Peptides against a protein of PDB entry 4AID. Designs and how they scored, part 3

Target 1, 242 residues: chain A of PDB entry 4AID
Amino acid sequence: FDIKRKTIEWGGKTLVLETGRIARQADGAVLATMGETVVLATAVFAKSQKPGQDFFPLTVNYQEKTFAAGKIPGGFFKREGRPSEKETLVSRLIDRPIRPLFVKGFKNEVQVVVTVLQHDLENDPDILGMVAASAALCLSGAPFMGPIGAARVGWVDGAYVLNPTLDEMKESKMDLVVAGTADAVMMVESEIQELSEEIVLGGVNFAHQQMQAVIDAIIDLAEHAAKEPFAFEPEDTDAIKA

## One batch from the design tools (peptide; made by RFdiffusion4, then SolubleMPNN; aimed at target 1 P143 H224 A225 F230; its pose is not in this set)

Design b2_p20_4_s3
Fold by OpenDDE base, seed 2:
Structure b2_p20_4_s3 (fold): chain B 242 residues (1-242), chain A 20 residues (1-20)
Amino acid sequence: as target 1 above (242 residues)
Amino acid sequence: SAHRERVRATLERLRAIHAR
């Protein structure tokens, strides 16, 4: 096994991004760990477009598996064969920032699957799943204009908190999820309690600043472990020559 | 390595396309 690992300290927690041990049949596969929460992201893409394909066929599936359910809140009420409300929401949170980052005109099928393998009851696997999906796409060789970073921001005792624990979130007046590239914010999702617009905007800026370390960690992992880039030319050659 | 340089150059190119 050629195992590559990147480890950083992020918001007072250890973030680990690992590739080469699991899911080697995927185009990209990343095992991501924060605290004792563990997710597997896999990216697979078709090497040709289907005849008559008119839209970009991206599918994103976040899944909390039953083997992890002994450590996942609510794990007893899985209706067989349908995603939970949480699985549906997190799948959309991952989809929203990555979908616009594929090269224009790329219409090959892409499947991203994020699987929760372990939950520590402190670190929510949603942010970790976003980071892992970004890393898996960057390793895959797909024409993805990533990486993205992601962060959750809380507001506790009059201060911003990066990726608050599930217990710290009970005291938080803000649940702010941000995803972005090094240069741009791509997605904001926010639930707020009696906070000014200034505090919320400051939270977006704080999130974007704090995710740079994750973006840099994904780039470093990709420089050591990415597949050869898939040869794809966008339809608009003017965007390449400028 | 030549592989790391190709990956870096591709990531830089893709970022430059997105920033336009």
Scores: peptide ipSAE 0.266, ipTM 0.841, DockQ to the pose 0.527
OpenDDE base, seeds 1, 3, 4, 5: peptide ipSAE 0.102, 0.134, 0.102, 0.020; ipTM 0.743, 0.781, 0.697, 0.501

Design b2_p20_7_s4
Fold by OpenDDE base, seed 4:
Structure b2_p20_7_s4 (fold): chain B 242 residues (1-242), chain A 20 residues (1-20)
Amino acid sequence: as target 1 above (242 residues)
Amino acid sequence: SARAARVRATLARLAAMNAR
């Protein structure tokens, strides 16, 4: 197997992005690891548009498998055939920042699947899933204007904490999830307790700064492992505004 | 490599399209 791996230190933890071992039939596939939390992201896209397709058909599916349920909080009570509330929320959390980053006029079917393979009970797989999905899309050759980075920011003992553990989050006055490109914040989701707007805005800036190392890691992995770009020309929308 | 340079150029082009 031609395995490509990028490893970085990120928030005092080792982030590993790996491709070439698993899901080689996908357009992009990334195994992402932080601590003992492990996710597999796959990206698949259709090579043609369906006749009469009027919208961009992106599907994002975050799933925690039953085999990982022994380490996943609430994993023992999964109803087969319906996403949990968590799986639904995280699927939307991944969808929101990536959906606007497809080249305008691209209406080929895209499927992103994030599967939690292992959970360490310290590192939440949602942020890792966002990073892995971004990396899988960048490797796929799809006309995706990424990468995105993602980060969770806590506020513990009067300081910002990058990707707090599940135990540190119990003491956190902020659960701030940010996703963005190198140049822009694309999504913010926040739960806050008695914090000023200044602290929250500072948290968004902190997240965006800290995710640059992840964006750079995805680019470095893509330089070594990405497929050839899919030949797609954007609709010339400047010609319709004249 | 020439491939890495093409990937980097493509990613940079795509990023520049998103900034417009």
Scores: peptide ipSAE 0.342, ipTM 0.891, DockQ to the pose 0.620
OpenDDE base, seeds 1, 2, 3, 5: peptide ipSAE 0.339, 0.327, 0.297, 0.327; ipTM 0.890, 0.884, 0.874, 0.885

## One batch from the design tools (peptide; made by RFdiffusion4, then SolubleMPNN; aimed at target 1 G141 A225 P229; its pose is not in this set)

Design b2_p22_1_s3
Fold by OpenDDE base, seed 2:
Parts: C-alpha cells; structure tokens; sequence
Structure b2_p22_1_s3 (fold): chain B 242 residues (1-242), chain A 22 residues (1-22)
C-alpha cells in the first residue's frame, strides 16, 4: 500500500487527509478525518464522452451509511435507496462549488460519492465531505481546476467560530457554510439570527481565510499522490485562463 | 510524473496569485 497522509491543525481540531488505502478502483479516493468523524470521498470519471452528450454529467452523492448508525443523529430506518433531506442538501452543497471548476467542454461522466464512515457527534461530516470531495477530485486526474476549501462559521459570544461543534451551534446566531478556491468564494449558504450584514460579510471573509489551510493541505497531498492528468484538450483555448 | 507535477505547479501558481491580490 502506498499511503499518503497530510495532517493539519484546523480550528483547534486535527484534520487528516489520507489516500492509497481504500477505494483504489476510483480515479481519486480520500479518507478524511476530523476528530472522530470519518468520511470517504471517491471521484470516478469516464474516459470518453457519450455520443450526443450536450451537458456536463456531474453527479454528487453524499451518504450516511447505516453501519455508522448509533453515532449518526437521526439514524431512522432509511429505506434503502432514497437519500434523506440532509443527504440531498449536503450533496448539493458539494456540487455547487465544484461544478463550475471543471474545464469547459469536458462532458465525460463524473461521479463524486461521499460516504460517512463514522460520526463523533461533535464534528459535522458535511464540511469534511466537501474537503474530501475536493481532495479526491484533485488526485483523480480529472480536468478539475480546484482545490476548493470549505468552512462553517458560527457566531458565538460575539466572535466568529470556525467549524463549531453541534453543541456550539445551539448557541450560535449564524450557520454560515462557505466554499471557495484560493482566489474566490464559490458558494455561500447561510442561516442567520438578527445579525448585521457587516457581521455576515465578515464571516464569509473569515471562512475564506480559514479554508486556505485546507487548500494548502490538499495541494500538499496532490504533490505526493496526484494521478496522471487525463489528456483533455478543450476546443476553446481561452477556457483554461478563466 | 511530469504532467502531474505541472498540474500541481498550476495549483500552486493559482494559490500564489490569489494570495497576492488579497
């Protein structure tokens, strides 16, 4: 096994990104850990375009598997085969920031699957899933112009909190999820309670600043573990600079 | 590989450009 691992301290928690042990059949696979929450992201892409494919066929599937049942809040008997509301929402949170980062004209099928393997009841697997998906795509060789980072920001006792625990979130006046590149914010999703626009905008900036450590960690992992880039030439040469 | 290195160097370059504009 050629296992590569990157470990950083992030918001007072240890973030671990690991590749080379699990899901070797995928184009990219990353096991991400924060606290005792563990997710597996896999990226797979088709090596050819389907005849008549007119749109980019990206699918993102976030899943909380039943074998983690007992540490996953709300682990009701999901009928096999339908995502919960949470799984649907998190799949969308992962999709939104990654979709625009694929090279224009690339219309090969791409499948991103994020599986929650363990939940500690403190660290939400959604942010970890976004980070793991970004890392898996960066390792895959797909024409993905990432990485993205992601962060959740709370507002507790008049201060920003990076990736608040589920208990800290009960006291938070803000649930702000941000995803972005080194250069730009790509996605914001927010629930706020009686906060000024200035505090919310400051939260976006705080998130974007704090996710740079994650972007750096993904790049460092890619230096050691990225696959050969898929040979893709876009018809329009201007698409690589945008 | 050489191509994988170029992809990573592109990621680094984008990051460095972004951090100069910030």
Amino acid sequence: as target 1 above (242 residues)
Amino acid sequence: SAAAKKRVELMKKMREEARKEA
Scores: peptide ipSAE 0.482, ipTM 0.903, DockQ to the pose 0.303
OpenDDE base, seeds 1, 3, 4, 5: peptide ipSAE 0.299, 0.477, 0.457, 0.445; ipTM 0.744, 0.904, 0.897, 0.893

Design b2_p22_3_s3
Fold by OpenDDE base, seed 1:
Structure b2_p22_3_s3 (fold): chain B 242 residues (1-242), chain A 22 residues (1-22)
Amino acid sequence: as target 1 above (242 residues)
Amino acid sequence: EEKKRLAEWKELKKKLYELAKK
């Protein structure tokens, strides 16, 4: 087993990114841990385009498995059934920042699956899932121009808090999720309670600054474990729209 | 522009892959 691991301290918590032990059949696979919350991200992409494919077929599926359900707040035994509201939301949070980072003209199927394996009841697996998905795509060889980082920002006792615990979030006047590259913010999702625009904008900047350590950690992992770039050339018809 | 982005991606991924072989 060629296991590669990157560990950083991030927001007073240990973030671990691991590859090479699990899901070896995927193009990219990352086991990410923060506290005792654990997620597995897998990236798989088709090596050819389907005939007549006219759009980029990206699917992102965030899921909380039944074996973790005893540790997931509101996780009633998911009967085999529809995604929860949370799973649908987090799937969109992952999709939104990664979709625009694929090379234009790439129309091969891409599937990203993020599975919550463990929940510690303090670290939300959504941010961890975004980070793990970014890392898995960077390792895969797919034409993805990441990494992205992600962060949650709270506003507790008149200060920004990076990745607040679920208990700290009960006292937070802000739930701000930000994703971005080293150079740009790609996505903002926010729930705010009576805060000024200045505080919210400051929170976006704080998130973007704090996610750089995660971006650097993904790059370091990729330097040790990335696959060979997929041999992709866009069709001439897509090159005319530059 | 798209050809430039593809070239930049290929170069970045090539560098990462060569670093991973060491």
Scores: peptide ipSAE 0.242, ipTM 0.778, DockQ to the pose 0.729
OpenDDE base, seeds 2, 3, 4, 5: peptide ipSAE 0.034, 0.070, 0.103, 0.147; ipTM 0.605, 0.636, 0.632, 0.717

Design b2_p22_4_s1
Fold by OpenDDE base, seed 5:
Structure b2_p22_4_s1 (fold): chain B 242 residues (1-242), chain A 22 residues (1-22)
Amino acid sequence: as target 1 above (242 residues)
Amino acid sequence: SRKEKVREQLEKYKKYALKSII
């Protein structure tokens, strides 16, 4: 198998993006690892639009599998067949920044599935899942205007912390999740305890700066492993201004 | 090259992203 791997140091942790070993039936598939947290992202897209399709049919499913549940906080409380609150939330966190980045007029069905395979109890799989989903889409050949990066920012002892551990997050006055492209912030989600707007805005900027290394890593992986771009011509947006 | 096609795709799509977000 032609396995491609990119490894970077990111926030004092090793991030590994791997493709070609697992889920080769998908259009894109990425195994992402940070510490001992491991996620599999798959991207699949239809090669034609359904007759009468009027909206963009993107589905994002984040899943923490039962085999990983023994290492996932709250994983023991999984009801079979329904997404947990966390799974629903993280699915939305992944969906929000990627949805606007599909080429306008593309209405083929797209399915992104992020599966947590392992959790180390230090590195939350949500950020890793966002990164892996971005990478899987970039590898797929879908008309996706990514990559996105993602980062969590904490505020601990008067400093920004990139991707704080679950233990560091207990002392953090901020849980700030940011996703963006190289050029733009696409999504901010934040829980903040008595911090100034200046510190929060500084956290968004810090996140956007720190995610560039991830964006570059996804680009490097895609340059070596991406499928041929799907031939899609966007709707002529100039024809709607007439 | 495959690398150039990926870069061209990414650059092509960046131009559309800027037009769709603004």
Scores: peptide ipSAE 0.186, ipTM 0.746, DockQ to the pose 0.459
OpenDDE base, seeds 1, 2, 3, 4: peptide ipSAE 0.179, 0.148, 0.144, 0.177; ipTM 0.737, 0.715, 0.713, 0.737

Design b2_p22_4_s2 (failed a check: the pose's geometry)
Amino acid sequence: SMKEKVKERLEKFKKYSLKSII

Design b2_p22_4_s3
Fold by OpenDDE base, seed 4:
Structure b2_p22_4_s3 (fold): chain B 242 residues (1-242), chain A 22 residues (1-22)
Amino acid sequence: as target 1 above (242 residues)
Amino acid sequence: SMKERVRAQLEKFKKYRLESII
């Protein structure tokens, strides 16, 4: 197997991005690990547009599998076939920053699936899932203007904490999720307890700075493992309407 | 090289991104 791996230190933790071991039938597939939390992201895209397709058909599905559920907080009440509230929220967190990064006029079906394979009860798989989805898209050859990075920022003991553990988050006055490209913040989601706007804005900047190492890691992985770019030329008519 | 192709793709996408912000 031609397995490619990128390893970086990120927020005092080892982030591993791996491709080529599993899900080879996908256009892109990345196994991402932080601590003992493990996610698989797969990206698949149609090689043609459906007749009469008028919108961009992107589907993002984050799922926590039952084999990991014994280590996943709140996993016990999943009705078979219905996403949990967490799965729905995280699917949206992944969707929001990636959707605007597809080339305009690209209306081929795209499916991103993030599967939690293992949870360590310390490292939340949501941020890891965002990173893995970004990496899988960059490897796929889809006309995706990524990568994105993502980070969670906490405020603990008067300092910013990158990707706080679930235990550190209990003491955090901020739950700030940021996603962005190298050049821009694409998404902010925040829950804040009595913090100044200055601290929150500083948290966004901190997140965007800290995610650059992840963006660079995805680029490095893609330089070694990406498929050939899909031959797509946007029709001139869709470029003029934006 | 694969590296050059990925870079060319990234540069192409930067161009599209710049054109989408303008």
Scores: peptide ipSAE 0.074, ipTM 0.677, DockQ to the pose 0.420
OpenDDE base, seeds 1, 2, 3, 5: peptide ipSAE 0.047, 0.043, 0.024, 0.024; ipTM 0.667, 0.662, 0.589, 0.580

Design b2_p22_6_s1
Fold by OpenDDE base, seed 2:
Structure b2_p22_6_s1 (fold): chain B 242 residues (1-242), chain A 22 residues (1-22)
Amino acid sequence: as target 1 above (242 residues)
Amino acid sequence: SKAKEWFEKKKAWWEALKKRLA
């Protein structure tokens, strides 16, 4: 097995990005770990466009494995086969920042699957899932103009906290999820409690600064493990509508 | 930054690919 691993310290926690051990049949596959939370992201893309395909067919599926009954909050209603509200929300959080980064005119089917393998009940797998999905796409050879980074920012005791634990989030006046490239913020999702716009904007800037280490880690992994970029010709028809 | 170099490399690859396929 040709296993490549990148390890960084990120917000006082160890982030590990690994490829080459699991899901090698995917175009890209990344096992990401933060604390004892573990996610597997896989990216698969079709090597041809379907006849008559008029939109970009990107599907993002975040799924949490059935952990032992009672460990995952909201796990009680996981009927086999339907995403929970959390799984639906996180799938959208991953989709939103990655979708606009595909090359215009690329209409091959792309499937991103993020599977929570382990949850430590401290580190939420959503941010880790966003990072892992970004890494898997960068490794895949798909025409994805990433990486993206992602970060959650809390406001606890009058300070920004990077990726607060689930317990720290109970005391946080802010739940701010940011995703972006090295150069731009791509997505902001925020829930705030009686905070100034200045503190929120400062939180976005803090998130964007802190995610650079993750972006650099994904690039370092990709330099050693990425597939060759897929040879794609954009059909000229989409160039005229720009 | 490594990020900027990565984006520039991907962009250059993509533009080179477009030119080969044009």
Scores: peptide ipSAE 0.181, ipTM 0.725, DockQ to the pose 0.126
OpenDDE base, seeds 1, 3, 4, 5: peptide ipSAE 0.076, 0.129, 0.080, 0.054; ipTM 0.650, 0.676, 0.655, 0.641

## One batch from the design tools (peptide; made by RFdiffusion4, then SolubleMPNN; aimed at target 1 P143 A225 A226 F230; its pose is not in this set)

Design b2_p23_7_s3
Fold by OpenDDE base, seed 5:
Formats: structure tokens, C-alpha cells, sequence
Structure b2_p23_7_s3 (fold): chain B 242 residues (1-242), chain A 23 residues (1-23)
């Protein structure tokens, strides 16, 4: 197996991005680890457009499977078949920043699947899932204009905290999830308790700065492990508004 | 679009790196 790995220190935790060991049938596959939380992201895309396809058919599916359930807070044995509220929310959280980064006119089916393999009860797999999905897409050869980074920002004891633990989040006056490219913020989702707009905007900027190390790590991994870019040229009618 | 330009640069670099690995 040609295994490629990138490791960085990020917010006082080790982030590992690995490819080449698992899910080799996917166009891109990344095993991401932060602390002892582990996720597998896979990206698969169709090599042709369906006849009559008028929209971009991107599907994102985040799953916290039962094998991880012994370490997931509130993880009662999920009955097979329907995503939980959390899985639905995180699937949308991953979808939102990646969807606009596909080349305009690309209407081939894209499926991103993020599977939580392990949870450490400290590091939420949502941020890790966003990072892993971004990395898997960058490896896939799909016409994805990423990478994205992601970060959670807390406000604890009058300071910003990057990717607070679940225990630190209980004391946090902010749950701010940011995703972006190196050049732009693509998504903000926030729950805030009695904080000024200045603190929140500062949190977005802090998140965007802190995610650059992740973006660079994904680029480095992709430089060593990405598939050949899929040959896609948008039709001229779609090019005039980019 | 600066994002498209950056991604185009990334793709170009990735394509070059893939080509170098096939050689």
C-alpha cells in the first residue's frame, strides 16, 4: 500500500491526515485523526453526467456508526436506517462550504461519506469530518476548488479557544464553527451567549487564521497523493458568470 | 475569481506532481 501521511500540531492537538490504507475503491479517501477521534472520509464522483441532469448532484453523508457508539455521548444504539439529528446537521455543515467550490457546470454525481470510526469524548468528529472531506475531495481528482479548512472556536475565560474539548465547551460562551478556503470564509455557524459582535467577528478571523495550517496540510498531502485531475471543461455558456 | 485561480494553481501543481510520479 502506498500510504501517505501528514501530521501537524493544531490547537495543542495532533492532527493526522492519512491516505492509501483504507477505502482504495473511492476516488479519494482520507483517514483523519485528532487526539483519539478518528474519521474516514470518502469521495466518489461519476465520470459522466446523467442525461437531463440540470443541477449539481452533490450528496454528503456524515455517519456516527454503532462501533463508535460506546464513545459517543448520548450514542444509544442507533437503529439502522435514518440519520440522527446530529448526523443530518453535520452532513449539511460539511455540504455548505464544499458545494460552491465545484467548477460551474460540473453536474456529475458526487458522493462524500464521512464515517466516525472512533470518538475520544474530547474532540468532536464534526470539524475533523469537514477537514477529512476536504482532503478526500482534493485527492479524488474531482473538479473541486478546495481545500477548505474548518475550525471550532470557543470563548472561555475571556479568550478564544481553538477546537475546545467537549468539557471546555460547557464553559464556553461561544460555539463558532467556521469553514473556508485560504482566501475566504465560506461558512459560519454559531451559537452565542451574550457576546459582542466584535468578539464574534474576532472569532471568525481567529478560526480563519488557525485553519490555514490545515489547508496547507491538505495541500501537502494532495501534492503527494492526489489522483490525476478529472478532465472537465465547463461549457462556454457557464463560463461567462465566473 | 481568486478562489478559481488558487484552485487552478493547486490543480496545475497536483497535475505536475501526478505526471512526475508516472515518469
Amino acid sequence: as target 1 above (242 residues)
Amino acid sequence: DRLAERAARLRARLAENVARRKA
Scores: peptide ipSAE 0.039, ipTM 0.665, DockQ to the pose 0.906
OpenDDE base, seeds 1, 2, 3, 4: peptide ipSAE 0.032, 0.034, 0.072, 0.033; ipTM 0.655, 0.631, 0.695, 0.666; seed 3 fails the geometry check

Design b2_p23_8_s2
Fold by OpenDDE base, seed 4:
Structure b2_p23_8_s2 (fold): chain B 242 residues (1-242), chain A 23 residues (1-23)
Amino acid sequence: as target 1 above (242 residues)
Amino acid sequence: SAAEKRLKEMIEIRKKAAKKRAE
């Protein structure tokens, strides 16, 4: 087993990104751990385009498995097959920043699956899932122009808090989720209580600064474990205009 | 473009990974 692991300290917590042990049949697979929260991200892409494919067929599926659900707040036993509201929301949070980072003209089917394996009741698996999905795509060989990082920012006792715990979030006046590349913010989602625009913008900047360590960790992992790039040549006409 | 820059960076990452697998 060629297991590659990257460990960093991130917001006072240990983030571990691991590949090579689980889901080897995927194009990319990353086991990500923060505290005792554990997620598995897998990326799979078709090696050919479907005839007549006119759009980029990206599917992102975030799932909280029933074995983890006993430790997941608000984990209602929904009927088999329909995602929860949380699963739907987090799937969109992952989709939004990654979708624009595929090479233009690539219309092969891409499936990203993020599975929550364990939840510690402190660290929300959504941010971890975003990071893991980014890492899995970077490892896959798909023409993905990542990595992205992600961070949640709280505002507690007049300070920014990186990836607040679920308990710290109860005292937070801000729930700010940011995703981006090294160079740019790609997505912001925010719920804010009575805070100035200056504090919110400062939170976006704080998130983008703090996610650089994660981006660097994904790059380091990819420099050791990334598959050969899929042989894809972008159509000449569209590469020039970006 | 920013996209071309990121693509080039990803290509270099993958080249480094390929080199490390060959060692």
Scores: peptide ipSAE 0.384, ipTM 0.891, DockQ to the pose 0.698
OpenDDE base, seeds 1, 2, 3, 5: peptide ipSAE 0.183, 0.148, 0.156, 0.313; ipTM 0.691, 0.668, 0.680, 0.860; seed 1 fails the geometry check

Design b2_p23_8_s4
Fold by OpenDDE base, seed 4:
Structure b2_p23_8_s4 (fold): chain B 242 residues (1-242), chain A 23 residues (1-23)
Amino acid sequence: as target 1 above (242 residues)
Amino acid sequence: SMEEERYKKLVEIRRKAAAKRAA
């Protein structure tokens, strides 16, 4: 077992990114931990395009499995085979920032699966899932122009809070989820209660600044654990310049 | 573009990482 681990302090919490212990059959696999919340992200991509494939077939599936359900709020009402509303929303949150970052013309099937293994009832696995998915893709060798980072920002007692706990979020006037690369914001999702546009914009900037440490951690992990890049040449070389 | 530069950097990182594990 060649286990590689990166640990950082992030928003007053320890973030751990680990690879090499589990899901070795995937192109990329990352176990991410924050507090006692644990997620596994796996990335798998086809080594060839299907005949007649006209679109990029990316599937993102976020799952809160029943073994973690005893610690997952709302986990009890999952019908077999249908994602919960939360799972659907988080799958979209992960999909949105990563989909544009695949090299144009790449039409091989890509599957990203994020599985919640443990929930501490403090740290929401959605942000952790976004980070883990980014890391798994960076390790996979897929033509992915990541990494992305992600952050949740709250507004509590007149200050920005990075990745507020579920309890802190009850007092927060803002639920702001941001994902981005080192150089750009890729996605913003927000629920805001009676806050100025200035505070919200400041929250986006705060999130983008704070996620740099995560992006750097993914890069550090990739330097030690990434697979050989998949040999893919885009048909249109100008597609990377757009 | 910044995106192209970032991607080239990641490709190089991956290549170097793979080479180190194969050695």
Scores: peptide ipSAE 0.661, ipTM 0.951, DockQ to the pose 0.876
OpenDDE base, seeds 1, 2, 3, 5: peptide ipSAE 0.539, 0.271, 0.245, 0.630; ipTM 0.927, 0.830, 0.810, 0.946

## One batch from the design tools (peptide; made by RFdiffusion4; aimed at target 1 A142)

Design b2_p27_6
Pose (drawn by RFdiffusion4):
Structure b2_p27_6 (pose): chain A 242 residues (1-242), chain P 27 residues (1-27)
Amino acid sequence: as target 1 above (242 residues)
Amino acid sequence: KSIEEEEEEEEEEEEEEEEEEEEEEEE
C-alpha cells in the first residue's frame, strides 16, 4: 500500500516522500528523495513508559552509507564504524528542533534513524534528512506537535538562495540552516561572512517562508497515511498549582 | 540506550539461551 507526495517541486528541486513500501514495521518510515539524494527516515517509539523514567528519552541517529556515493570505505575494516563529525552534527541538527515538540509529560523511548542511501553530489542530505525525519514522526502516531520544516538559506550575489547546492555554496557568503513549525522558527545554525543582523534575520525569515511548502507536503502525506494517534493525556496538575 | 540496541541485545540473549538448551539436550 504505497503512497507518495511527490509533488512539491520545492525551490526548483523535486522532493518526493514515500511510505508503505519500505520499513513497514516501524511506526513511521519515509523514503525521501530530493533531486537524486535519497534517505530513509524511520521512527519508532515504545508504547510504554519505563519505571522511574524521569526525562524524555529520544535518540536520533543519522548515518551515511558510503555506497550512497559509489565508494568502499577507506578504513582498514572497509565498513562504516564510529560516526564521523558530519554524522553527529547532523544528528544534533535533527534532535534539537524535535525534542521540544513532543507533548510535555511524555517519557516513552523514541528513536528516529535516518540513513543516507544515495547522494547526488549536489543536494546535501542533511536538510533532506531533517525533512524525512519530520515526515516519519508525523506518520508514526507519536505525540509530536505538527511537522517541522527545514531549509538551508545561502547569500549569493546579494540575494537569498533556497537550498543551495554544494557548488552554489562555494559562492555563498552565508550558510544558515533553519528548522521550524508552521507557527515558529525552532532552530538556527549558521556560518556567516560578517553580514548584518538585518540580512541574517532576513534569511531566517526567508527560510521560514520557504519551508511552508514542505510542512504542507508532510501534512498531506499524514492525511493519507498516518497511523492512529497514540493517546496521551498529560496530568492536570493545574488545580494543585493554583 | 536506543531501542535498536536494546532489541539486538535481547535477541542475542535469546540465541544464547537456545544454544545452552541444545547443549543440555545433547548431554

## One batch from the design tools (peptide; made by RFdiffusion4, then SolubleMPNN; aimed at target 1 F144 A225 F230; failed a check: the pose's geometry; its pose is not in this set)

Design b2_p28_5_s3
Amino acid sequence: AAAEKAYKEKLKKWKEEKKKMYEKAKKL

## One batch from the design tools (peptide; aimed at target 1 P147)

Design b2_p29_3 (made by RFdiffusion4)
Pose (drawn by RFdiffusion4):
Structure b2_p29_3 (pose): chain A 242 residues (1-242), chain P 29 residues (1-29)
Amino acid sequence: as target 1 above (242 residues)
Amino acid sequence: APFDRDELFEEAREVIEEKKEEEEEEEEE
């Protein structure tokens, strides 16, 4: 039972989100393609709380398979091993904006894994990795507040540029990743060539505008394909506090 | 109150629509 939101031509690049064919046993699994870069994002959460668990346990693992680029690993063991700098950075990049959007009071294990299956030498899977992770979370049924969008905004020839490619990045004076909900920007990360607060802030806002088409697309797929929501009521400590 | 995913989706769509209307008004001006 196969389902896509393949629409969203997004910033001139085709973004496809597919579910129900791959990884059916995960709570949420989405194969996401943008251009010709492909990642599988899976989301599983435990249906129970561990005794005495006192914080929300969430793990995000982002991993690149070298076959995503047609190469065998250079390591002595010719197999991927410990995460690289890029994999741990991207893992925090997904974790940061998601961790606060789970319902306050929820403490079940949640694991989201994103695996890079194909890289097209143009579209960085890191942003795509964020979108696919968000899509799988919505589909899983876990208490995860609305979808997250994300984008990279560059600054080329005096204009904002959405999801610039790797070659476009050579000419950009800004590298800003923003992830947000429909209402709010949730995270920023950037490296900037001494641009003003105004332009930087402008790029953040441009990104939040430009990522709405993605949130819409995730909401659309969730309307066709999401699992039943997991019931979770937080404790009404409201009367005790007053 | 319990978690209501559909209500959150409706609210997100409402915010997206309000933002589109505000952008159209600014373009007309």

Design b2_p29_3_s4 (made by RFdiffusion4, then SolubleMPNN; from b2_p29_3, 9 letters changed)
Fold by OpenDDE base, seed 3:
Structure b2_p29_3_s4 (fold): chain B 242 residues (1-242), chain A 29 residues (1-29)
Amino acid sequence: as target 1 above (242 residues)
Amino acid sequence: APFDRKAIFAKAREIIAKKREEEEEEEEE
């Protein structure tokens, strides 16, 4: 198997991005690990547009599959069928920053699936899922103008904390999720307890600084393992307004 | 222009390098 791996230290934790072992039938597939939390992101795109397709058909599906029968809090067999509230929320967190980065006029079906394979009870799979989805899209050959990075920022004991553990988050006055490109912030989602606007803006800046290493790691992986770019010519939308 | 992933990655690397230089300058002041 031609396995490509990138490893970085990120917020005092080892982030590993791996491709070439699993889901080879996908256009892009990335196994991402932080601590003992493990996610698989896959990206698949149609090679043609459906007749009469008027919108960009992007679907993002985040799934916390209870395959880790021992450690996921609430170990109920989720009946096959309806996403949980968390799975719906995280699917939107992944969708929001990636949707604007597709080349205009691309209306081929795109499916991103993020599956939680393991959870360590310290590192939330959502941030790792955002990173893995970005990496899978960059590997796929789809006309995606990424990568994006992502980070969670806490405010604990009067300081910013990158990707706080689930236990540190109980003491945090901020839950700030940021996603962006190297150049720009694309998405902010925040829950804040009595903090100044200055601290919140500083948290966005801190997140955007800290995600640069992740963006760099995705590029390095993609330079060594990405498929050839899909030959896409945007339809001349200017010709229909005459 | 057609989707040029190589150009996109090169531009992102340039931005990352510039930001690192700006952070190193701020830590020395």
Scores: peptide ipSAE 0.627, ipTM 0.916, DockQ to the pose 0.677
OpenDDE base, seeds 1, 2, 4, 5: peptide ipSAE 0.624, 0.619, 0.619, 0.624; ipTM 0.914, 0.913, 0.913, 0.913

